# Ledger of designs, part 184: peptides against a protein of PDB entry 3HUF

Target 1, 320 residues: chain A of PDB entry 3HUF
Amino acid sequence: MWIIEAEGDILKGKSRILFPGTYIVGRNVSDDSSHIQVISKSISKRHARFTILTPSEKDYFTGGPCEFEVKDLDTKFGTKVNEKVVGQNGDSYKEKDLKIQLGKCPFTINAYWRSMCIQFDNPEMLSQWASNLNLLGIPTGLRDSDATTHFVMNRQAGSSITVGTMYAFLKKTVIIDDSYLQYLSTVKESVIEDASLMPDALECFKNIIKNNDQFPSSPEDCINSLEGFSCAMLNTSSESHHLLELLGLRISTFMSLGDIDKELISKTDFVVLNNAVYDSEKISFPEGIFCLTIEQLWKIIIERNSRELISKEIERLKYA

## One batch from the design tools (peptide; made by RFdiffusion4, then SolubleMPNN)

Design b2_p24_3_s3 (from b2_p24_3, 7 letters changed)
Fold by OpenDDE base, seed 3:
Structure b2_p24_3_s3 (fold): chain B 320 residues (1-320), chain A 24 residues (1-24)
Amino acid sequence: as target 1 above (320 residues)
Amino acid sequence: SDEDLSADDEPDPPEPEIEEGVAP
């Protein structure tokens, strides 16, 4: 989201969130959803137009800002952004930091981009929330992204957490739920006057972790917890691979259970399978290897003695 | 009008003098 602040009380000492939309900026406007009052003698009554675009699909992957357009309203003293005079037709900016000078005002409006990118675990929830979140200037998507700051967990009572949720947790992404999204959708009016009124996602996250026994106490308790072990994984998802890497595992990939030869078995402590393959192929598992699902692995890694538990299961199946 | 686009050197309306409430 774009946040603006300014020195010299020209914004009344307040920080403001700018959502996607159009704003008239000037000395003789009233602060509302489409106007920004700025107080200085050298600022015109109607000085500039700010236009913030909705997020692009690219912004979800890059964590880039919503495009910020500035147009001078044919003012006597003009408008500058980052020491450059705004062109006659307006200019568009993708920089994360903008110093906006209105006329001869000695103080600049500082606009900065607070990155927020929300990943969804399922397409149904994305379809429900994407429009509202995009109107807040929040990029949304389904795929993993290095720009992802938040991950929406689906609250199905009694379901195991998904691989996406496990990975988001280990990646230190802030896990949120529908309650946070609902709250986030209601603050749009209140944050016009004070950007600090944005809901703290960390409080929501702490509550999710505290109330769900499927989470370890911290990501740090699980990161590299399986260092020194090796696994083979069916080449399915990037998220599953990255999850196993974060556990400190050496990973070999295979395309089918038939590709698991004696050489691979000799170098592999266990095989990680998805639920569908695990359930369908139980009778066809290679002899002398421990096969488990990611969800079964997760249940082991959240235990304090995860290394001892895995070692015991490896020994049990390798020497049976 | 062009007048709305000009910065006027008119003094900012005086900040409401916070009348220092005369302590009794």
Scores: peptide ipSAE 0.032, ipTM 0.494, DockQ to the pose 0.096; fails the geometry check
Fold by OpenDDE base, seed 5:
Structure b2_p24_3_s3 (fold): chain B 320 residues (1-320), chain A 24 residues (1-24)
Amino acid sequence: as target 1 above (320 residues)
Amino acid sequence: SDEDLSADDEPDPPEPEIEEGVAP
């Protein structure tokens, strides 16, 4: 989200969130969803127009800011951004920090980008929330991204956590739910006056982890917990591969169960399968290898003695 | 305290040539 602040009393000592939209900035406007009052003697009654665009698909992967357009409203002293005079037709900015000078005002409006990028695990939930979150200047998507700051866990009552949720937890993404998204939708009016009224996602996250026994105490308890073990996996998802890498596993990939030869078995401690392949092919598993799902692996990993549990299971099934 | 100015239909006053802003 874009946040503006200024030195002195020109913004009444307040910070404000700017959502996607158009704002008239000047001395003789009332603060609302489309106006920003700036109290300075050298600023025109209507001085500039700020236009913030909705997030692009690229912004979801880069964590880049919403595009920020500035236009001078034909003022005597003009408008500057980062010490450069704004062009007659307006200029557009993708920098994360903008120093905006209106006329001869000795104080600048500082606009800065607070990164917030929300990944969804469920496409139906994305379809419900994406429009509202984009109107808050929050990029949204389904795919894994290094720019993601938050991950929406699907609260289906009685479902196991997904691979996406497991991976989001291990990569230290803030896991949130629909209750946090609902709260975000209510702040739009309150944060006009005070940008500090943004909800604490870390409190929501702590409550989710505390109330769900499917999570370990910390990501650090699981990261590299299987260092020294090797696995083979069916090449099904990038998230599954990255999850196994974060566990410290040496990973080999295969395309079908028929590709699991004696050489692969000799170098592999266990095989990781998706649920569909595991359930359909249980009867045709190669002899002398331990096969499990990511969900079964996760149930072992969250235990304090995960290395001992996995070793016992490997030994039990290598000789079965 | 600078008073909050409501939007009015009055013409824009001429912009001052010098802003008397004392930096704090």
Scores: peptide ipSAE 0.017, ipTM 0.494, DockQ to the pose 0.067
Fold by OpenDDE base, seed 2:
Structure b2_p24_3_s3 (fold): chain B 320 residues (1-320), chain A 24 residues (1-24)
Amino acid sequence: as target 1 above (320 residues)
Amino acid sequence: SDEDLSADDEPDPPEPEIEEGVAP
């Protein structure tokens, strides 16, 4: 989201969120959803037009700002952005920090980008919320991104957390739910004049962790907790692979259960399977190897003695 | 037309004590 602040009293000491939309900026406009009053003698009654575009698909992956367009309204003293005069047709900006000078005002309007990118675990929830969140200047998507700041839990999974949720937690992404998205949508009007009224996602996240016994106390309790163990994984999802890497596992990949030979067994402490393969093939598992699902592995990892539990299970199957 | 630049005669907001040229 874009936030504007100004030195001196030209914005009345307010910090304002600019959502995607068009704003007329000037001395003799009233502050509302489409106007920004700026109090200075050299600022024209109607001085500039700001236009903030909705986020692009690229902005979801980069965490880049919504495009910020500035047009001077044919003013006597003009408009500058980052000490450069705005062109006659207007100019567009993708910088995360903009110093906007209206006329000869000695104070600048400082526009800065607050990054917020929301990943969804469920395509149905993305379809429901994406349009509303894009109108807040928030990029949204399904795919993992290094720019992701927040992750929406899939409530349809009941009491069990998904692999996407497990991975988002270990990545230290702020996990949120649909209740937070609803709250975020309702405060849109109240945060126009005060950016500090933006709802705290960390309070939602703390409540999710506290009320669900399937979360560890911190990501740090799980990161590298299985260092020194090796696993073999059926080539399924990139998120599953990255999750196992964050646990500190050495990973071998295979395409089918038939690829699990004596050589692979000799180099592997356990095999990680998806639920469908585990349930269908559990009768035909290779002798002398521990096979489990990611969800079963997660239940072991959240325990304080995870390394001991895994070691005991590996030993039990080597002597069976 | 030059007429559409006349937004209504709302009173000028209180002038800050800044040494700058008055915009028209």
Scores: peptide ipSAE 0.020, ipTM 0.531, DockQ to the pose 0.035
Fold by OpenDDE base, seed 1:
Structure b2_p24_3_s3 (fold): chain B 320 residues (1-320), chain A 24 residues (1-24)
Amino acid sequence: as target 1 above (320 residues)
Amino acid sequence: SDEDLSADDEPDPPEPEIEEGVAP
């Protein structure tokens, strides 16, 4: 989301969130959803138009800002952005930091991009929320992204957490739920005059973790917890691969259990399977190797003695 | 309505005299 601040009290010492939309900026406008009052004698009554576009699909992957358009409203002294005069037809900006000078005002409006990109675990929730979140200037998607700041956990009562949720936790993404998205949608009008009224997602996250025994106390308790172990990974998602990497595992990827020969078994501590392969092939597992699902591995990883538990299971099956 | 985007034809206020604080 875009946030604006200004020096010299020209914004009354307030920070403001700018959502996607059009804003008339000037001395003689009233602060509302489409107007920004700027208190300076050197600024025209209606001085500039700011237009913030909705996020693109690319912005979800790059963490780039919503496009910020500035148009001067045919003022005598013009408008500058980053010391450059705005062109007669307006100019568009993709920089994360903008210094906007209105006319000859000695004080600048400082616009900065607060990164927020929300990943969803399933397409149904994305379809439900994407439109509303895009209208907040929040990029949304299903795929993993280095720009992802938040992850929406689908709360099914009594269900195990998904691999996506496990991975989001370990990569230190803020896990949120639908209740947070509802709350975020209700505060849209309240944050117009005070950007500090933006709800803290970390409070929601702390409450999710505290109330769910499927999470460790910290991602740091699990990151590299299995350093020195090696696994073979079969028919898993890219998120499953990245999850196992964050555990500090050496990973070998295979297409079938038939690709696991005696030489590979001698070098591999355990095999990680998806649920479908585990359930279908459990009768044909290679002898002398520990096979488990990601969900079974996660149940071990959240324990304080995860290394000892895994070592015990490896030993049990290697000598059986 | 797109019609309320009419440029206010009011002339810009005169440049504030930036008192160049004469450094002594």
Scores: peptide ipSAE 0.019, ipTM 0.482, DockQ to the pose 0.024; fails the geometry check

Design b2_p24_3_s4 (from b2_p24_3 with K13P E15L P17E F19E A21G E22V)
Fold by OpenDDE base, seed 5:
Structure b2_p24_3_s4 (fold): chain B 320 residues (1-320), chain A 24 residues (1-24)
Amino acid sequence: as target 1 above (320 residues)
Amino acid sequence: SDEDLSAEDEPEPPLPEIEEGVAP
């Protein structure tokens, strides 16, 4: 989201969030969803127009800002952004920091980008929330992204946590829920005067982890917990592969259970399968291999003695 | 019409030089 602040009390000593939309900036406007009052005698009654675009799909992957357009409203002294005069037709900016000078005002409006990118685990929840979050200047998507700051956990009653949720947790992404998204939807009016009224996602995250026994106490308890073990994985998802890498596993990939030869068996401690393959092919598993799902692996990983538990299962099945 | 309001820009007086008060 874009945040503006200024020196010399020209913004009344307050920070403001700018959501996607158009704003008239001037001395003789009232602060609302489409106007920004600036208090200076050197600023025109209507001085500039700010236009913030909705986030692009690219912004979800890069954590880049919503495009910021500035137009001068034919003022006597013009408008500058980053010490450059704004062109007659207006200019567009993708920089994360903008110093906006209105006319001869000695104080600048500082606009800075606060990165927030929300990944969804469920496409139905994305479809429900994406439009509203985009109108807050928040990029949204389903795919893994290095720019992801928040992850929406699917709260289906009685469901196990998904691989996406497990991976988001190990990546130290802030896990949130529908209650946090609902709270975000209410802030649009309150943050006009005070950007500090944004809800704390870390409090929501702490409450989710505390109230769900499917999470370990910390990502650090699981990261590299399986260092020195090797696995083979059916090439299914990138998130599954990256999850196993974060556990410190050496990973070999295969395309079908028929590709699991004696050489692969000799180099692997266990095989990780998706639920569909695990359930359909339980009877056809190669002899002398420990096969499990990611969800079964996760149940072992969250235990304090995970290495001992895995070693016992390997010994039980590799020598049977 | 209230639209031609851009022509009335008054230059702000220069900020008072903060006299560095000589600490006694």
Scores: peptide ipSAE 0.029, ipTM 0.522, DockQ to the pose 0.050
Fold by OpenDDE base, seed 4:
Structure b2_p24_3_s4 (fold): chain B 320 residues (1-320), chain A 24 residues (1-24)
Amino acid sequence: as target 1 above (320 residues)
Amino acid sequence: SDEDLSAEDEPEPPLPEIEEGVAP
């Protein structure tokens, strides 16, 4: 989201979130959803127009800002952005930091991009929320992204957490829920005057972890917890691979269970499968190897003695 | 006309140079 602040009292000492939309900026406007009052004698009654675009698909993957357009409203002293005079037709900016000078005002409006990219685990939830979140200047998507700051878990009551949720937790993404998204949808009016009134997503995240026994106490308890073990991975997603890497596993990827010969079994501690493959191929599992699902692995990983539990299960099956 | 409002921009007095008070 774009946040503006200014030195001195020109913004009344307030920080403001700018959502996608058009704003008239000037001395003789009233602060609302489409106007920004700036208090200076050097600023025109109507000085500039700011236009913030909705996020692009690219912005979800890059964590880049919503496009920020600035137009001078034919003022005597013009408008500058990053020490450059704004052209007569207006200019567009993709920099994360904008120093906006209105006329000869000695104080500048500082616009900065607070990166917030929300990944959804469920396409139906994305379809419900994407439009509203895009109107807040928040990029949204389904795929994993290095720019992802927040993750909306799929809440199916009584189901195991998804691989996406497990991975989001281990990579220290802030896990949020629909209650946080609902709150975000209501803040448009309150954050006009104070950008600090944005809800703390970390509080939501702490509450999710505390109230769900499927989460370990911290990501640090699980990261590299299986260092020194080797697994074979079959018919899993990229998120599953990255999850297993974060556990410190040595991973071998196979195309079929038939590729796991006696030599590979000797070098592999266990095989990781998705639920569908585990249920369908259970009769085809190699003898003398521990096969489990990611969800079964996760249930072991959340235990304090995860290494001992896995070691016992490997020993049980290698000597059977 | 709302167009004439840009002509009234008075330059603010220069910020007093914060004399870097040479700490004595």
Scores: peptide ipSAE 0.028, ipTM 0.525, DockQ to the pose 0.051
Fold by OpenDDE base, seed 1:
Structure b2_p24_3_s4 (fold): chain B 320 residues (1-320), chain A 24 residues (1-24)
Amino acid sequence: as target 1 above (320 residues)
Amino acid sequence: SDEDLSAEDEPEPPLPEIEEGVAP
């Protein structure tokens, strides 16, 4: 989201969120969803137009800002952005930091990009929320991205957490739910005057973790917890691979259980399977190797003695 | 008229450069 602040009390000492939309900026406008009042004698009654575009699909992967367009409204002294005069037709900006000078005002409006990108675990939830979140200037998607800041957990009462949720937790993404998204949608009008009224996602996250025994106390309790172990990974998602990497595992990837020979068994501590392969192939597992699902592995790694538990299971099956 | 809005722009004096007081 774009946030604006200014020196010299020209914004009344307040920070404001700029959602996607068009804003008339000037001395004699009233602050609302389409106007920004700026208090200086050097600023025209209607000085500039700011236009914030909705996020692009690319912005979800890059964490780039919503495009910021500035147009001068034919003022006597013009408008500058980053010391450059705005062209007659307006200019568009993709920089994360903008210093906007209106006319000869000695104080600048400082616009900065607060990154917020929301990943969804389910396409149905994405379809429900994407339009509303895009109107908040929040990029949304399903795929993993290094730019993601938040992850929407699908709460089915009594279900195990998904691999996507496990991975989101370990990569230190803030886990949120639909209740937070609903709350976020209601504050759109209140944050116009005060950007500090933006709801804290960390409170929602703390409440999710506190009320669900399937989460460890912190990501740090699990990151590299299995360092020194090796696994073979069969028919798992990219998120499952990245999850196993964050556990500190040495990973070998295979297409079928038939690719696991005696040499590989000698070098591999355990095999990680998806649920479908585990359920179908449980009768045909190679002798002398520990096979488990990612969800079974997760139940072990959330325990304080995860290394001892895994070592015991490896020993039990290697000598059976 | 939108034209009448540009006429009232008074240039504010630049902020006084904080003279780095050369401590004597």
Scores: peptide ipSAE 0.029, ipTM 0.536, DockQ to the pose 0.050
Fold by OpenDDE base, seed 3:
Structure b2_p24_3_s4 (fold): chain B 320 residues (1-320), chain A 24 residues (1-24)
Amino acid sequence: as target 1 above (320 residues)
Amino acid sequence: SDEDLSAEDEPEPPLPEIEEGVAP
């Protein structure tokens, strides 16, 4: 989201969130959803127009800002952005930091991009929330992104956490739920006057972790906890591979269970399968190899003695 | 009406130089 602040009292000492939309900026406007009052004698009654676009699909992957358009409203001394005069037709900016000078005002409006990019675990929730979040200037998507700051966990009572949720946790993404999204949808009016009223996602995250025994105490408890072990996995999702890498595993990939030869077995401590393959192929597992699902692995990895538990299962099946 | 575009940007008077009071 875009946040503006200014030196001196020209913004009344307050920071403001700018959502996607159009704002008239000037001395003789009242602060509302479409106006920004700036208090200086050196500023025109109506000085500039700011237009913030909704996030693009690219912004979800890059964590880039919503496009920020600035137009001068034919003022005597013009408008500058980053020491450059704004063109007559307006200019568009994709920089994360904008120093906006209105006329000869000695104080600048500083606009900065607060990165917030929300990944969803399921397409139904994305479809439900994407429009509202985009109107807040928040990029949304389903695929893994290095720009992802938040991950929406679907709270199904009694279900195991998904691989996406496990990976998001280990990646140190802030896990949020529907309750946080609901709260975000209500703050749009209150944050016009004070950007600090934006809800803290870390509080929601702490509550999710505290109330769900499927999470370890921290990502650090699990990261590299399986260092020195080797696994083979079916070449499926990138998230599953990255999850196993974050555990410190050496990973071999295969396309089918038939590709698991004696050489692979000799170098592999265990095989990680998705639930569908595990359930369908239980009878066809290669002899002398420990096969488990990611969810079964996760149940072991959250235990304090995860290494000892895995070692014991490997030994049990290798010498049976 | 086009008249509202001519904001008389009164130049803010320069901040008074804080005369460093010569300590006696």
Scores: peptide ipSAE 0.029, ipTM 0.509, DockQ to the pose 0.047

